Peptides against a protein of PDB entry 4IGA. Designs and how they scored, part 21

Target 1, 116 residues: chain A of PDB entry 4IGA
Amino acid sequence: KRVLIVDDAAFMRMMLKDIITKAGYEVAGEATNGREAVEKYKELKPDIVTMDITMPEMNGIDAIKEIMKIDPNAKIIVCSAMGQQAMVIEAIKAGAKDFIVKPFQPSRVVEALNKV

## One batch from the design tools (peptide; aimed at target 1 G83 I92 R108)

Design b1_p18_8_s3 (made by RFdiffusion4, then SolubleMPNN; from b1_p18_8, 10 letters changed)
Fold by OpenDDE base, seed 5:
Structure b1_p18_8_s3 (fold): chain B 116 residues (1-116), chain A 18 residues (1-18)
Amino acid sequence: as target 1 above (116 residues)
Amino acid sequence: DEYIKEVLKKVEEHLKEL
């Protein structure tokens, strides 16, 4: 399966890329904000998306909503430092399949990838 | 929503471990 990685932090994208590839998945591409994520989803048609929330231009919640309009069957895993209950509920209601709070263990990401 | 409850539980468990 192919994964689109969305995070404004270069280090976080690198970390996720290492986890994803080690787990036997392919990286379809990367995006640095929610607007780019929507564009890359249209272009690449990935099987899975890892999605940050706090990003410039367009936040992760809005990006989830726009991707779900493109593909109602999209498999989106949120990965965010914002672990508040209200944010988790908002992300799941928008269409996310899981919510991983930063800092995380690699095994938690792999579990999410395998489950969606 | 039962699914939301499951995700929230995982988040809460993670926060307890920090």
Scores: peptide ipSAE 0.491, ipTM 0.894, DockQ to the pose 0.856
OpenDDE base, seeds 1, 2, 3, 4: peptide ipSAE 0.052, 0.043, 0.101, 0.094; ipTM 0.637, 0.620, 0.675, 0.675

Design b1_p18_8_s4 (made by RFdiffusion4, then SolubleMPNN; from b1_p18_8, 8 letters changed)
Fold by OpenDDE base, seed 2:
Formats: structure tokens, sequence, C-alpha cells
Structure b1_p18_8_s4 (fold): chain B 116 residues (1-116), chain A 18 residues (1-18)
């Protein structure tokens, strides 16, 4: 399966890329904001998206809503910082299938990838 | 730790309602 990684932090994208690749998944591409995530989803048609919430230009919740309009079967895993409970709930309501709390263990990312 | 556990529990409850 191919994964689109969405996070404004280059370090976080690199960390996710390492975990995803070591788990036997392919990285379809990367996006640095919600607008780029929607564009890359259209272009790459990934099987899974890892979605940060707090991003410039367009946040992850709005990106989820736009991706779900394109593909109601989209498999989106939210990656959220500690204390962002309300935003995680709104992302789930928007159509996310699972969530990962930052900071995370690699095993939790693999579990989420295997579940969706 | 307690705050994380609360967040996880509430999000898990919301996931079950969908």
Amino acid sequence: as target 1 above (116 residues)
Amino acid sequence: MEEIEKILKEVEEHLKEL
C-alpha cells in the first residue's frame, strides 16, 4: 500500500517516512499543508494518508473534508499533538479512520496503517 | 499521563459512535 505523508514539519515527515518504509509500505509522496495534501491526493491516489492537523494555508481537518469529497472511501490517519482532543474529534467527524497522538512510538503508526 | 489517557478514551468512544 502507498502512503501520502502530510505534515508541515520536515522532521516529522522524515520520521514517518522511515517508519512507513520499514513497515513494508511505500511512500506515495509528501505534502506540507492541507492544500498540497488535497492536490497530492488527486495526483497520487494513495491508499492511506497520514494527516497532521495544525498546518499553514489549510489545516488537516479542512484537508480531510476536501479529500472525503473526492474519495468517500479515503483512509486517513490523523497525527495530532498532545492536548488537541477537540481537533482530533472534529477530524474523526470529518472522516478520519484512526488517530495517532504525538509524540508516538513506531509501533502505534504501524498499528494504525494495518487497521485502516 | 492522565490527560493523554483521557484524550485516548474520549476519541475511542467517538470512533465507536461512527
Scores: peptide ipSAE 0.030, ipTM 0.550, DockQ to the pose 0.078
OpenDDE base, seeds 1, 3, 4, 5: peptide ipSAE 0.026, 0.028, 0.026, 0.024; ipTM 0.552, 0.495, 0.541, 0.528; seed 4 fails the geometry check

## One batch from the design tools (peptide; aimed at target 1 Q85)

Design b1_p19_1 (made by RFdiffusion4)
Pose (drawn by RFdiffusion4):
Structure b1_p19_1 (pose): chain A 116 residues (1-116), chain P 19 residues (1-19)
Amino acid sequence: as target 1 above (116 residues)
Amino acid sequence: EEEEILEEAEELIEQNEEL
């Protein structure tokens, strides 16, 4: 399965890419903010996206809304430090299929990739 | 629909807290 990794932190993109490839998935590309995420999603048409929330330019909530418009069947797992109840509700309402709060353990990322 | 979203969100938060 091809995965687009979306996060403005170079370190997080680096450690997610490492977890996803070792778990048997193919990293399809990376994006560093919400606008790029929508741009890459259109270009790459990944099977799954990992989505940070706090990003410059456009946040993860808006990027989720943008990708769900491009593709109503998009499969998005949020991976964010913004683990408040209101944010989880907002991400799920926007269309994300799962939510992982940072700091997270790597096995949770794997089961989220499987789940979608 | 709002109730389903709310229940799903609670389940996800609980799952994260159990880690």

Design b1_p19_1_s1 (made by RFdiffusion4, then SolubleMPNN; from b1_p19_1, 12 letters changed)
Fold by OpenDDE base, seed 2:
Structure b1_p19_1_s1 (fold): chain B 116 residues (1-116), chain A 19 residues (1-19)
Amino acid sequence: as target 1 above (116 residues)
Amino acid sequence: MDKEIEEKAKKILEENKKL
C-alpha cells in the first residue's frame, strides 16, 4: 500500500517515511500543508494518508474534509501533537480513521497503518 | 452518531496512553 505523508515539519515527514518504509509500505509522496495534501491526494491516489493538524495554508481537519469529499473511502490517520479529546473528536467527525498523538512509538504508527 | 464518535475518540485516547 502507498502512503501520502502530510506534515509541515520536514523532520517529522522523514521520521514517518522511515517508519512507513520499514513496515513494508511505499511512500506515495509528501505534502507540507493541507492544500498540498488535497492536491497530492488527487494526483497520487494513495491508499493511506498520515495527516498532521497544525499546518499553514490549510489545517489537517479541513484537509481531511476536502479529501473525504473527493474519496469518501479515504483512509486517513491523524498524527498530531494536538491530542486533546476535543481535537480527536473533531478529527473523527471529519472522517479520520485513527488519531496518533505526538510523541509516538513507531509501533503505534505501524498498527494504525495495518488496521485502516 | 455523536455517542459513537465520542466512544471511538475515548478508545483512541486510551490507546494513545498505553502506547
Scores: peptide ipSAE 0.499, ipTM 0.880, DockQ to the pose 0.896
OpenDDE base, seeds 1, 3, 4, 5: peptide ipSAE 0.473, 0.480, 0.485, 0.492; ipTM 0.872, 0.874, 0.876, 0.878

Design b1_p19_1_s2 (made by RFdiffusion4, then SolubleMPNN; from b1_p19_1, 9 letters changed)
Fold by OpenDDE base, seed 4:
Structure b1_p19_1_s2 (fold): chain B 116 residues (1-116), chain A 19 residues (1-19)
Amino acid sequence: as target 1 above (116 residues)
Amino acid sequence: MEEEIEKKAQEIIERNKSL
């Protein structure tokens, strides 16, 4: 499966890339904000998206909503430091399949990837 | 639909707390 990695932090994208590739997945591409995420989703048609929430241009919640308009079957895993109940509920309402709170264990990401 | 979403959210919250 091919994964689109969305995070404004270069170090986080690198970390996720390492986890994803070591788990036997392919990195389809990267995006640094929600607007890029939407465009890259249309371009790359990834199987899975890892999505940050707090990003410039467009936040992760809005990006999830826009991607779900493009593909109602999109498989989006949120990875965010914003693990508050309200944010988790909002992400799931928007269409996310899972929500991983930062900091996380690599195994948590792998489990999420395997479930979608 | 609303109940399913809330249930899923609660499951995720509990999972993240336990780890």
Scores: peptide ipSAE 0.377, ipTM 0.838, DockQ to the pose 0.749
OpenDDE base, seeds 1, 2, 3, 5: peptide ipSAE 0.369, 0.389, 0.373, 0.375; ipTM 0.836, 0.844, 0.839, 0.838; seed 2 fails the geometry check

Design b1_p19_1_s3 (made by RFdiffusion4, then SolubleMPNN; from b1_p19_1, 6 letters changed)
Fold by OpenDDE base, seed 2:
Structure b1_p19_1_s3 (fold): chain B 116 residues (1-116), chain A 19 residues (1-19)
Amino acid sequence: as target 1 above (116 residues)
Amino acid sequence: EEEEIKKRAEELLKRNEEL
């Protein structure tokens, strides 16, 4: 399966890329904001998206909503430092299948990838 | 539905805490 990695932090994208690749998944591409995420989703048609929330241009919640309009079956895993219940609720409402709070263990990401 | 989402959110947060 192919994964689109969305995070404004290059360090985080690199970390996720390593985890995803070592878990046997392919990285379809990267996006640095929500607008880019939506465009990359259209272009690459990934199987899974890892989505940050706090990003410039367009936040992750809005990106989830836009991606879900394009593909109601999109498999989106949120990875965010914003681990508040309210944010998790908003992500689920938007269409997220899972929510991983930063900092996370690699095994948590792998489990999410395998289960969505 | 709101209660179900809230429950799901609590489960996800708990899961993150356990790992």
Scores: peptide ipSAE 0.623, ipTM 0.912, DockQ to the pose 0.873
OpenDDE base, seeds 1, 3, 4, 5: peptide ipSAE 0.597, 0.588, 0.610, 0.613; ipTM 0.904, 0.904, 0.908, 0.909

Design b1_p19_1_s4 (made by RFdiffusion4, then SolubleMPNN; from b1_p19_1, 8 letters changed)
Fold by OpenDDE base, seed 5:
Structure b1_p19_1_s4 (fold): chain B 116 residues (1-116), chain A 19 residues (1-19)
Amino acid sequence: as target 1 above (116 residues)
Amino acid sequence: MEKEIEEKAKKLIEENESL
């Protein structure tokens, strides 16, 4: 399966790329904000998306909503430092399948990838 | 639907705390 990685932090994208590839998945591409994520999803049609929330231009919640309009069957895993219950509820309501709080263990990401 | 979303969110939070 192919994964689109969305995060404004280069270090986080690198970390996720290492975890994803080690777990036997392919990286379809990367995005640095929610607007780019929507564009890349349309272009690449990945099987899975890892999505940050706090990003410039367009936040992760809005990006999830726009991706779900493109593909109602999109498999989106949120990965964010904003682990408040209200934010998790908002992400699930938008269409996310899972929510991982930063900082995370690599095994948590692998579990999410395998489950969706 | 709102209650189901809230329950799913609670489970995800619990999973994150347990790992």
Scores: peptide ipSAE 0.298, ipTM 0.805, DockQ to the pose 0.900
OpenDDE base, seeds 1, 2, 3, 4: peptide ipSAE 0.180, 0.296, 0.170, 0.185; ipTM 0.721, 0.802, 0.717, 0.725

Design b1_p19_2 (made by RFdiffusion4)
Pose (drawn by RFdiffusion4):
Structure b1_p19_2 (pose): chain A 116 residues (1-116), chain P 19 residues (1-19)
Amino acid sequence: as target 1 above (116 residues)
Amino acid sequence: FHDFIEDRQNEVDEIIENL
């Protein structure tokens, strides 16, 4: 399965890419903010996206809304420090299929990739 | 610290399950 990794932190993108490839998935690309995420999603048409929330330019909530418009069947797993109840509700309402709060353990990323 | 991360994630999972 091809995965687009979306996060403005170079270190997080690096560690997620490492977890995803070792778990048997193919990293399809990376984006560093919400607008790029929508741009890459259109270009790459990944099977799954990992999505941060707090990003410059456009946040993860708006990026989720943008990708669900491009593709109502997009499969998105949020991976964010913004683990408040309101943010989880908002991400799920926008169309994300799963939510992982940072700091996270790597096995939770794997089961989220499988789940979608 | 690992227990803290697991408890925090359980709280997020319970939010999702109650939707």

Design b1_p19_2_s1 (made by RFdiffusion4, then SolubleMPNN; from b1_p19_2, 9 letters changed)
Fold by OpenDDE base, seed 5:
Structure b1_p19_2_s1 (fold): chain B 116 residues (1-116), chain A 19 residues (1-19)
Amino acid sequence: as target 1 above (116 residues)
Amino acid sequence: MEKEIEEKQAEVDKIIESL
């Protein structure tokens, strides 16, 4: 399966890429904000998306909503430092399938990839 | 730190499962 990685931090994208690749998945591409995420989803049609929340231009919640309009069957895993109850609920209601809190264990990312 | 990471994620997982 092919994964689109969405995070404004280059280091975080690199870390996720390493985890995803080691787990036997392919990286379809990367995005640095929610607007780019929507554009890349249309272009690449990935099987899975890892989505940050706090990003410039467009936040991750709005990006989830826009991707779900494009593909109601989109498989989105949130990966964010904003692990507050309200944010988790908002992300899941927007259409996310899972929520991983930063800092995270690599095994939890793999579990999310395998579950969706 | 690993334990704290696991505990925070477990809290989030419980929220997800309740929805």
Scores: peptide ipSAE 0.742, ipTM 0.951, DockQ to the pose 0.933
OpenDDE base, seeds 1, 2, 3, 4: peptide ipSAE 0.737, 0.740, 0.734, 0.738; ipTM 0.949, 0.951, 0.949, 0.950

Design b1_p19_2_s2 (made by RFdiffusion4, then SolubleMPNN; from b1_p19_2, 8 letters changed)
Fold by OpenDDE base, seed 2:
Structure b1_p19_2_s2 (fold): chain B 116 residues (1-116), chain A 19 residues (1-19)
Amino acid sequence: as target 1 above (116 residues)
Amino acid sequence: MLEEIEERQEEVDKIIESL
């Protein structure tokens, strides 16, 4: 399966890329904000998306909503430092399948990838 | 530190499972 990695932090994208590839997945591409995420989703048609929330231009919640409009079956895993209850609920209601709080254990990312 | 990470994720997981 191919994964689109969405995060404004280069270091985080690198970390996720390492986890994803070691888990046997392919990285379809990367995006640095929600607008790029939507564009890359259309272009690359990934099987899974890892989605940050706090990003410039367009946040992760809005990106989830836009992706769900174009593909209601999209498999989106949120990876965010914003693990408060309200944000988790909002992300899931927007269409995310899972929510991983930063800092996280790599194993939890792998579990999410395998379950969606 | 690892324990705290696990506890935070567990809390999130409970929220997800309740929805």
Scores: peptide ipSAE 0.749, ipTM 0.951, DockQ to the pose 0.891
OpenDDE base, seeds 1, 3, 4, 5: peptide ipSAE 0.746, 0.744, 0.746, 0.747; ipTM 0.950, 0.950, 0.951, 0.951

Design b1_p19_2_s3 (made by RFdiffusion4, then SolubleMPNN; from b1_p19_2, 7 letters changed)
Fold by OpenDDE base, seed 5:
Structure b1_p19_2_s3 (fold): chain B 116 residues (1-116), chain A 19 residues (1-19)
Amino acid sequence: as target 1 above (116 residues)
Amino acid sequence: MEKEIEERQKKVDEIIENL
Protein backbone atom coordinates (compact mmCIF):
# COMPACT_ATOMS: atom_id res chain seq x y z
CA LYS B 1 0.00 0.00 0.00
CA ARG B 2 1.06 3.57 -0.82
CA VAL B 3 1.03 6.33 1.84
CA LEU B 4 0.80 10.11 1.38
CA ILE B 5 2.55 11.86 4.29
CA VAL B 6 1.12 15.28 5.23
CA ASP B 7 2.95 17.42 7.82
CA ASP B 8 4.38 20.97 7.74
CA ALA B 9 7.46 19.82 9.73
CA ALA B 10 10.22 18.29 7.58
CA PHE B 11 11.51 16.35 10.60
CA MET B 12 8.08 14.77 11.19
CA ARG B 13 7.75 13.80 7.50
CA MET B 14 11.19 12.19 7.71
CA MET B 15 10.23 10.27 10.87
CA LEU B 16 6.94 9.05 9.37
CA LYS B 17 8.72 8.07 6.12
CA ASP B 18 11.16 5.90 8.11
CA ILE B 19 8.33 4.21 10.07
CA ILE B 20 6.17 3.67 6.95
CA THR B 21 9.07 2.26 4.90
CA LYS B 22 10.31 -0.06 7.69
CA ALA B 23 6.73 -1.36 8.08
CA GLY B 24 6.80 -2.48 4.39
CA TYR B 25 4.64 0.34 2.97
CA GLU B 26 5.54 2.56 0.02
CA VAL B 27 5.67 6.36 0.36
CA ALA B 28 3.52 7.75 -2.48
CA GLY B 29 4.58 11.34 -1.74
CA GLU B 30 4.68 14.20 0.74
CA ALA B 31 2.65 17.38 1.36
CA THR B 32 3.54 20.33 3.62
CA ASN B 33 0.04 21.82 4.10
CA GLY B 34 -3.64 20.93 3.66
CA ARG B 35 -3.89 22.46 0.16
CA GLU B 36 -0.92 20.42 -1.09
CA ALA B 37 -2.46 17.35 0.60
CA VAL B 38 -5.67 17.71 -1.44
CA GLU B 39 -3.69 18.29 -4.66
CA LYS B 40 -1.35 15.33 -4.00
CA TYR B 41 -4.30 13.08 -3.12
CA LYS B 42 -5.83 13.80 -6.57
CA GLU B 43 -2.47 13.31 -8.32
CA LEU B 44 -1.12 10.24 -6.51
CA LYS B 45 -4.33 8.45 -5.43
CA PRO B 46 -2.65 7.00 -2.31
CA ASP B 47 -4.13 4.10 -0.36
CA ILE B 48 -3.51 5.81 3.01
CA VAL B 49 -2.91 9.39 4.22
CA THR B 50 -1.13 10.44 7.41
CA MET B 51 -2.49 13.91 8.25
CA ASP B 52 -1.22 16.63 10.57
CA ILE B 53 -3.79 19.16 11.89
CA THR B 54 -1.84 22.37 12.60
CA MET B 55 -0.60 23.45 9.17
CA PRO B 56 -0.37 26.76 7.27
CA GLU B 57 -2.52 27.51 4.16
CA MET B 58 -5.10 24.83 5.08
CA ASN B 59 -5.39 22.90 8.36
CA GLY B 60 -5.73 19.12 8.54
CA ILE B 61 -9.46 19.12 9.42
CA ASP B 62 -10.29 21.10 6.28
CA ALA B 63 -7.96 18.86 4.25
CA ILE B 64 -9.76 15.74 5.57
CA LYS B 65 -13.14 17.26 4.58
CA GLU B 66 -11.89 18.11 1.06
CA ILE B 67 -10.29 14.67 0.55
CA MET B 68 -13.51 12.98 1.72
CA LYS B 69 -15.43 14.96 -0.95
CA ILE B 70 -13.01 13.58 -3.58
CA ASP B 71 -12.95 10.04 -2.17
CA PRO B 72 -15.50 9.06 0.51
CA ASN B 73 -13.49 5.84 1.00
CA ALA B 74 -10.23 7.68 1.82
CA LYS B 75 -8.15 6.12 4.61
CA ILE B 76 -6.88 9.02 6.72
CA ILE B 77 -4.86 8.61 9.92
CA VAL B 78 -4.41 11.83 11.91
CA CYS B 79 -1.00 12.40 13.52
CA SER B 80 -1.16 15.54 15.70
CA ALA B 81 0.05 17.15 18.92
CA MET B 82 -3.57 18.37 19.40
CA GLY B 83 -4.87 15.32 21.31
CA GLN B 84 -7.72 17.25 23.03
CA GLN B 85 -11.08 15.47 23.15
CA ALA B 86 -12.83 18.09 20.99
CA MET B 87 -10.14 17.85 18.26
CA VAL B 88 -10.19 14.03 18.26
CA ILE B 89 -14.00 14.06 17.90
CA GLU B 90 -13.81 16.70 15.14
CA ALA B 91 -11.19 14.72 13.16
CA ILE B 92 -13.15 11.44 13.37
CA LYS B 93 -16.42 13.22 12.44
CA ALA B 94 -14.62 14.79 9.44
CA GLY B 95 -13.79 11.24 8.23
CA ALA B 96 -10.45 10.25 9.82
CA LYS B 97 -10.16 6.53 10.63
CA ASP B 98 -7.68 6.93 13.49
CA PHE B 99 -5.97 9.59 15.62
CA ILE B 100 -2.37 9.35 16.82
CA VAL B 101 -1.22 11.94 19.35
CA LYS B 102 2.30 13.41 19.14
CA PRO B 103 4.76 12.42 20.48
CA PHE B 104 3.89 8.84 19.50
CA GLN B 105 5.34 5.35 19.55
CA PRO B 106 6.30 4.02 16.07
CA SER B 107 4.37 0.79 16.83
CA ARG B 108 1.10 2.77 17.17
CA VAL B 109 1.63 4.24 13.67
CA VAL B 110 2.21 0.72 12.29
CA GLU B 111 -0.96 -0.53 14.04
CA ALA B 112 -2.97 2.30 12.43
CA LEU B 113 -1.51 1.56 8.96
CA ASN B 114 -2.39 -2.14 9.32
CA LYS B 115 -5.98 -1.52 10.53
CA VAL B 116 -7.32 1.02 8.00
CA MET A 1 8.41 8.99 28.85
CA GLU A 2 7.13 5.81 27.12
CA LYS A 3 4.41 5.29 29.78
CA GLU A 4 3.25 8.91 29.45
CA ILE A 5 3.08 8.54 25.64
CA GLU A 6 1.10 5.31 26.02
CA GLU A 7 -1.30 6.89 28.56
CA ARG A 8 -1.98 9.89 26.28
CA GLN A 9 -2.67 7.57 23.33
CA LYS A 10 -4.90 5.35 25.49
CA LYS A 11 -7.08 8.38 26.33
CA VAL A 12 -7.38 9.17 22.60
CA ASP A 13 -8.22 5.53 21.79
CA GLU A 14 -10.95 5.55 24.47
CA ILE A 15 -12.50 8.66 22.86
CA ILE A 16 -12.46 7.00 19.40
CA GLU A 17 -13.98 3.75 20.75
CA ASN A 18 -16.86 5.70 22.33
CA LEU A 19 -17.84 7.55 19.13
Scores: peptide ipSAE 0.770, ipTM 0.958, DockQ to the pose 0.946
OpenDDE base, seeds 1, 2, 3, 4: peptide ipSAE 0.766, 0.768, 0.765, 0.768; ipTM 0.957, 0.957, 0.957, 0.958

Design b1_p19_2_s4 (made by RFdiffusion4, then SolubleMPNN; from b1_p19_2, 9 letters changed)
Fold by OpenDDE base, seed 5:
Structure b1_p19_2_s4 (fold): chain B 116 residues (1-116), chain A 19 residues (1-19)
Amino acid sequence: as target 1 above (116 residues)
Amino acid sequence: MEKEILERQEEVDKIIEEL
């Protein structure tokens, strides 16, 4: 399966790329904001998306909503420092399948990838 | 650190399971 990685932080994208590839997944591409995420989703048609929430241009919640309009079957895993109950609920209601809080264990990312 | 990471994720997982 191919994964689109969405995070404004280059270090976080690198970390997720390492976890994803070591778990036997392919990286379809990267995006640095929610607008790029929507564009890259259309272009690359990934099987899975890892989505940050706090990004410039367009936040991750809005990106989830836009991706779900394009593909109601999209497999989006949130990966965010914003682990507050309200944000988790908002992300899942927007269409995310899972929510991973930063800082995270690599095993929890692998579990999310395997379950979606 | 590992325990705190696990506990925060367990709290989130409970929220997801209730939705």
Scores: peptide ipSAE 0.753, ipTM 0.952, DockQ to the pose 0.932
OpenDDE base, seeds 1, 2, 3, 4: peptide ipSAE 0.751, 0.753, 0.750, 0.752; ipTM 0.952, 0.952, 0.951, 0.952

Design b1_p19_3 (made by RFdiffusion4)
Pose (drawn by RFdiffusion4):
Structure b1_p19_3 (pose): chain A 116 residues (1-116), chain P 19 residues (1-19)
Amino acid sequence: as target 1 above (116 residues)
Amino acid sequence: SEKQEEVDKIVEETQEELE
């Protein structure tokens, strides 16, 4: 399965890419903010996206809304430090299929990739 | 972790309310 990794932190993108490839998934590309995420999603058409929330330019909520418009069947797992109840509700309402709060353990990323 | 379990519960309940 091809995965687009979306996060403005170079270190997080690096550790997620490492976890996804070792778990048997193919890293399809990376994006560093919400606008790029929508741009890459259109270009790459990944099977799954990992999505940070707090990003410059456009946040993860708006990027999720943008990708769900491009593709109503997009599969998105949020991976964010913004683990408040309101943010989880907002991400799920926007169309994300799962939510992982940072700092996270790597096995939760794997089960989220499987789940979608 | 406990915090993740709380997030997972929120996710489940929110998905059920949207059904």

Design b1_p19_3_s1 (made by RFdiffusion4, then SolubleMPNN; from b1_p19_3, 7 letters changed)
Fold by OpenDDE base, seed 2:
Structure b1_p19_3_s1 (fold): chain B 116 residues (1-116), chain A 19 residues (1-19)
Amino acid sequence: as target 1 above (116 residues)
Amino acid sequence: SERQKEVEEIVKKTKEELE
């Protein structure tokens, strides 16, 4: 399966790329904000999206909503430091399948990828 | 971690609510 990695932090994208590839998944591409995420989703048609929340231009929640409009069956895993109850609820209600709070263990990411 | 467990529980409960 192909994964679109969305995070404004280059370091985080690199970390996720390493985890994802070592787990046997392919990285479809990367996005640095919600607007790019939506564009890349249309372009790359990834199987899974890892989505940050706090990003410039367009935040992750809005990106989730836009992607869900495009593909109601989109598989989106949030990966964010914003692990507050309200944020988790909002992300899931927006359509995310899972929520991984930073800092995380690589195994948690792999489990999420395998489950969606 | 406790943080992870809390998040997972919230995810579970929220999904159940949406069903």
Scores: peptide ipSAE 0.748, ipTM 0.955, DockQ to the pose 0.984
OpenDDE base, seeds 1, 3, 4, 5: peptide ipSAE 0.746, 0.742, 0.744, 0.748; ipTM 0.954, 0.954, 0.954, 0.955

Design b1_p19_3_s2 (made by RFdiffusion4, then SolubleMPNN; from b1_p19_3, 6 letters changed)
Fold by OpenDDE base, seed 4:
Structure b1_p19_3_s2 (fold): chain B 116 residues (1-116), chain A 19 residues (1-19)
Amino acid sequence: as target 1 above (116 residues)
Amino acid sequence: SMRQEEVDEIVEKTKKELE
């Protein structure tokens, strides 16, 4: 399966890329904000998206909503430092399949990838 | 922020409520 990595932090994208590839998945591409995420989703048609929440231009919640309009069957895993109850609920209601809080264990990311 | 195990519970609860 191919994964689109969305995060405004270069080091986080690199970390996720390492985890994703070591787990046997392919990185379809990267996005640094929600607007790029939406455009890259259209372009790349990835199987899975890892989605940050706090990003410039467009935040992760809005990106989830827009991607779900494009593809109601999108498989989106949130990976965010914003592990507040309200944010988790909002992300899931927007269409996310899972929510991983930063800092995370690589095994939890792999678990999410395998379950979506 | 909540611990991951607490987040997991909220995720599952929310998904069930959406069904």
Scores: peptide ipSAE 0.808, ipTM 0.964, DockQ to the pose 0.764
OpenDDE base, seeds 1, 2, 3, 5: peptide ipSAE 0.808, 0.807, 0.805, 0.808; ipTM 0.964, 0.964, 0.963, 0.964

Design b1_p19_3_s3 (made by RFdiffusion4, then SolubleMPNN; from b1_p19_3, 6 letters changed)
Fold by OpenDDE base, seed 2:
Structure b1_p19_3_s3 (fold): chain B 116 residues (1-116), chain A 19 residues (1-19)
Amino acid sequence: as target 1 above (116 residues)
Amino acid sequence: SEEQKKVDKIVEETKKKLE
């Protein structure tokens, strides 16, 4: 399966890329903000998206909503430092399938990838 | 982690409400 990695932090994208690749998944591409995420989703049609929340241009929640409009069957895993209850609920209501809080264990990312 | 466990619970509870 192919994964689109969305995060404004280059380090985080690199970290996720390593985890995703080692888990046997392919990295379809990267996006650095929500607007780019939506564009890349349309372009690449990835199987899975890892989505940061706090990003410039467009935040992750809005990106989730837009991607879900494009593909109601999109498989989106949130990966964010914002693990507050309200944010988790909002992300899931927007269409995300899972929510991983930073800092995270690589195994939890793999579990999410395998489950969606 | 304990925080992730809390999040996991919220995820599951929220999904149930959306069904």
Scores: peptide ipSAE 0.810, ipTM 0.965, DockQ to the pose 0.986
OpenDDE base, seeds 1, 3, 4, 5: peptide ipSAE 0.808, 0.806, 0.809, 0.808; ipTM 0.965, 0.965, 0.965, 0.965

Design b1_p19_3_s4 (made by RFdiffusion4, then SolubleMPNN; from b1_p19_3, 5 letters changed)
Fold by OpenDDE base, seed 2:
Structure b1_p19_3_s4 (fold): chain B 116 residues (1-116), chain A 19 residues (1-19)
Amino acid sequence: as target 1 above (116 residues)
Amino acid sequence: TERQEEVDKIVEETKEKLK
């Protein structure tokens, strides 16, 4: 399966790429903000999306909503430092399948990838 | 982690409410 990595932090994208590839998944591409995420989703048609929340241009919640409009069957896993209850609820209601809070354990990312 | 366990609980509860 191919994964689109969305995060404004280069370091985080690198880390996720390492985890994703070592777990046997392919990185479809990367996006640094919500607008890019939506555009890349249309372009790459990834199987899974890892989505950050706090990003410039368009935040992760809005990106999730837009992607879900494009593909109601999108598989989105949030990966964010914003682990507050309200944010988690908002992300899931927007359409996310899972929520991983930063800092995270690589194994939890793998579990999310395998389950979604 | 404790933090992730809390999040997991919220995720599951929210999904249940959406059904």
Scores: peptide ipSAE 0.808, ipTM 0.966, DockQ to the pose 0.992
OpenDDE base, seeds 1, 3, 4, 5: peptide ipSAE 0.806, 0.804, 0.805, 0.805; ipTM 0.965, 0.965, 0.965, 0.965

Design b1_p19_4 (made by RFdiffusion4)
Pose (drawn by RFdiffusion4):
Structure b1_p19_4 (pose): chain A 116 residues (1-116), chain P 19 residues (1-19)
Amino acid sequence: as target 1 above (116 residues)
Amino acid sequence: MEEILEEVEKALEENHEAE
């Protein structure tokens, strides 16, 4: 399965790419903010996206809304430090299929990739 | 949605105890 990794932190993108490839998935690309995430999603058409929330330019909630418009069947797992109830509700309402709060353990990322 | 909230709350609690 091809995965687009979306996060403005170079270190997080690096450690997610490492976890996803070792778990048997193919890293399809990376994006560093919400607008790029929508741009890459259109270009790459990944099977799954990992999505940060707090990003410059456009946040993860808006990027989720943008990708769900491009593709109503997009499969998105949020991976964010913004683990408040309100944010989880907002991400799920926007169309994300799963939510992982940072700091996270790597096995949770794997089960989220499987789940979608 | 509720199940996800419960998983998120549990993971936050475990992080707080580990700190």

Design b1_p19_4_s1 (made by RFdiffusion4, then SolubleMPNN; from b1_p19_4, 7 letters changed)
Fold by OpenDDE base, seed 5:
Structure b1_p19_4_s1 (fold): chain B 116 residues (1-116), chain A 19 residues (1-19)
Amino acid sequence: as target 1 above (116 residues)
Amino acid sequence: IEEILERVEKHLKEIKELE
């Protein structure tokens, strides 16, 4: 399966790329904001998306909503430093399948990839 | 949602205890 990685932080994209690749998944591409995430989803048609929330141009919640309009079957895993209950509920209501709070263990990301 | 919330809450408690 192919994964689109969405995060404004280059180090976080690198970390996720290593985890995803070591787990036997392919990296379809990367995006640095929510607008780019929507564009890359249309272009690459990934099987899974890892989605940050706090990004410039367009936040992760809005990106989830736009991707779900394109593909109601999209498999989106949120990876965010914002672990508040309200944010988790908002992300799941938007269509996310899981929510991972930063900092995280690599095994937690692999479990999410395998279950969505 | 409930299961995801419980996992997030558990993780946040673990992080807080390590800080």
Scores: peptide ipSAE 0.511, ipTM 0.878, DockQ to the pose 0.862
OpenDDE base, seeds 1, 2, 3, 4: peptide ipSAE 0.074, 0.117, 0.126, 0.124; ipTM 0.620, 0.654, 0.661, 0.658

Design b1_p19_4_s2 (made by RFdiffusion4, then SolubleMPNN; from b1_p19_4, 6 letters changed)
Fold by OpenDDE base, seed 1:
Structure b1_p19_4_s2 (fold): chain B 116 residues (1-116), chain A 19 residues (1-19)
Amino acid sequence: as target 1 above (116 residues)
Amino acid sequence: MEEILERVRKHLEEVRLAE
């Protein structure tokens, strides 16, 4: 399965890329913001999206909503930080299938990828 | 959806109790 990684932090994208590839998934591509995520989803048609929703000055919820308009069957895993539980709830209500809270272990990411 | 929301709520409660 192919994964689109969405995070504004290059380091986080790198970490996720390593975890995803070691788990036997392919990285379809990367996006650095919500608008780019929507565009990349249309372009790449990934099987799974990892979506950081706790990035400053980014509305990850809107990105989820737009992706769900494109593909109601999209498999989105949200990545969040402590203190962002309300946004995680909003992300799930917007159509996200699972969530991971930072900091996370590689095994937790793999579990989410396998479950969606 | 309810199952995943319950997990979020449970996590939220655990965080609250840890504060």
Scores: peptide ipSAE 0.180, ipTM 0.709, DockQ to the pose 0.283
OpenDDE base, seeds 2, 3, 4, 5: peptide ipSAE 0.165, 0.166, 0.174, 0.179; ipTM 0.700, 0.692, 0.704, 0.711

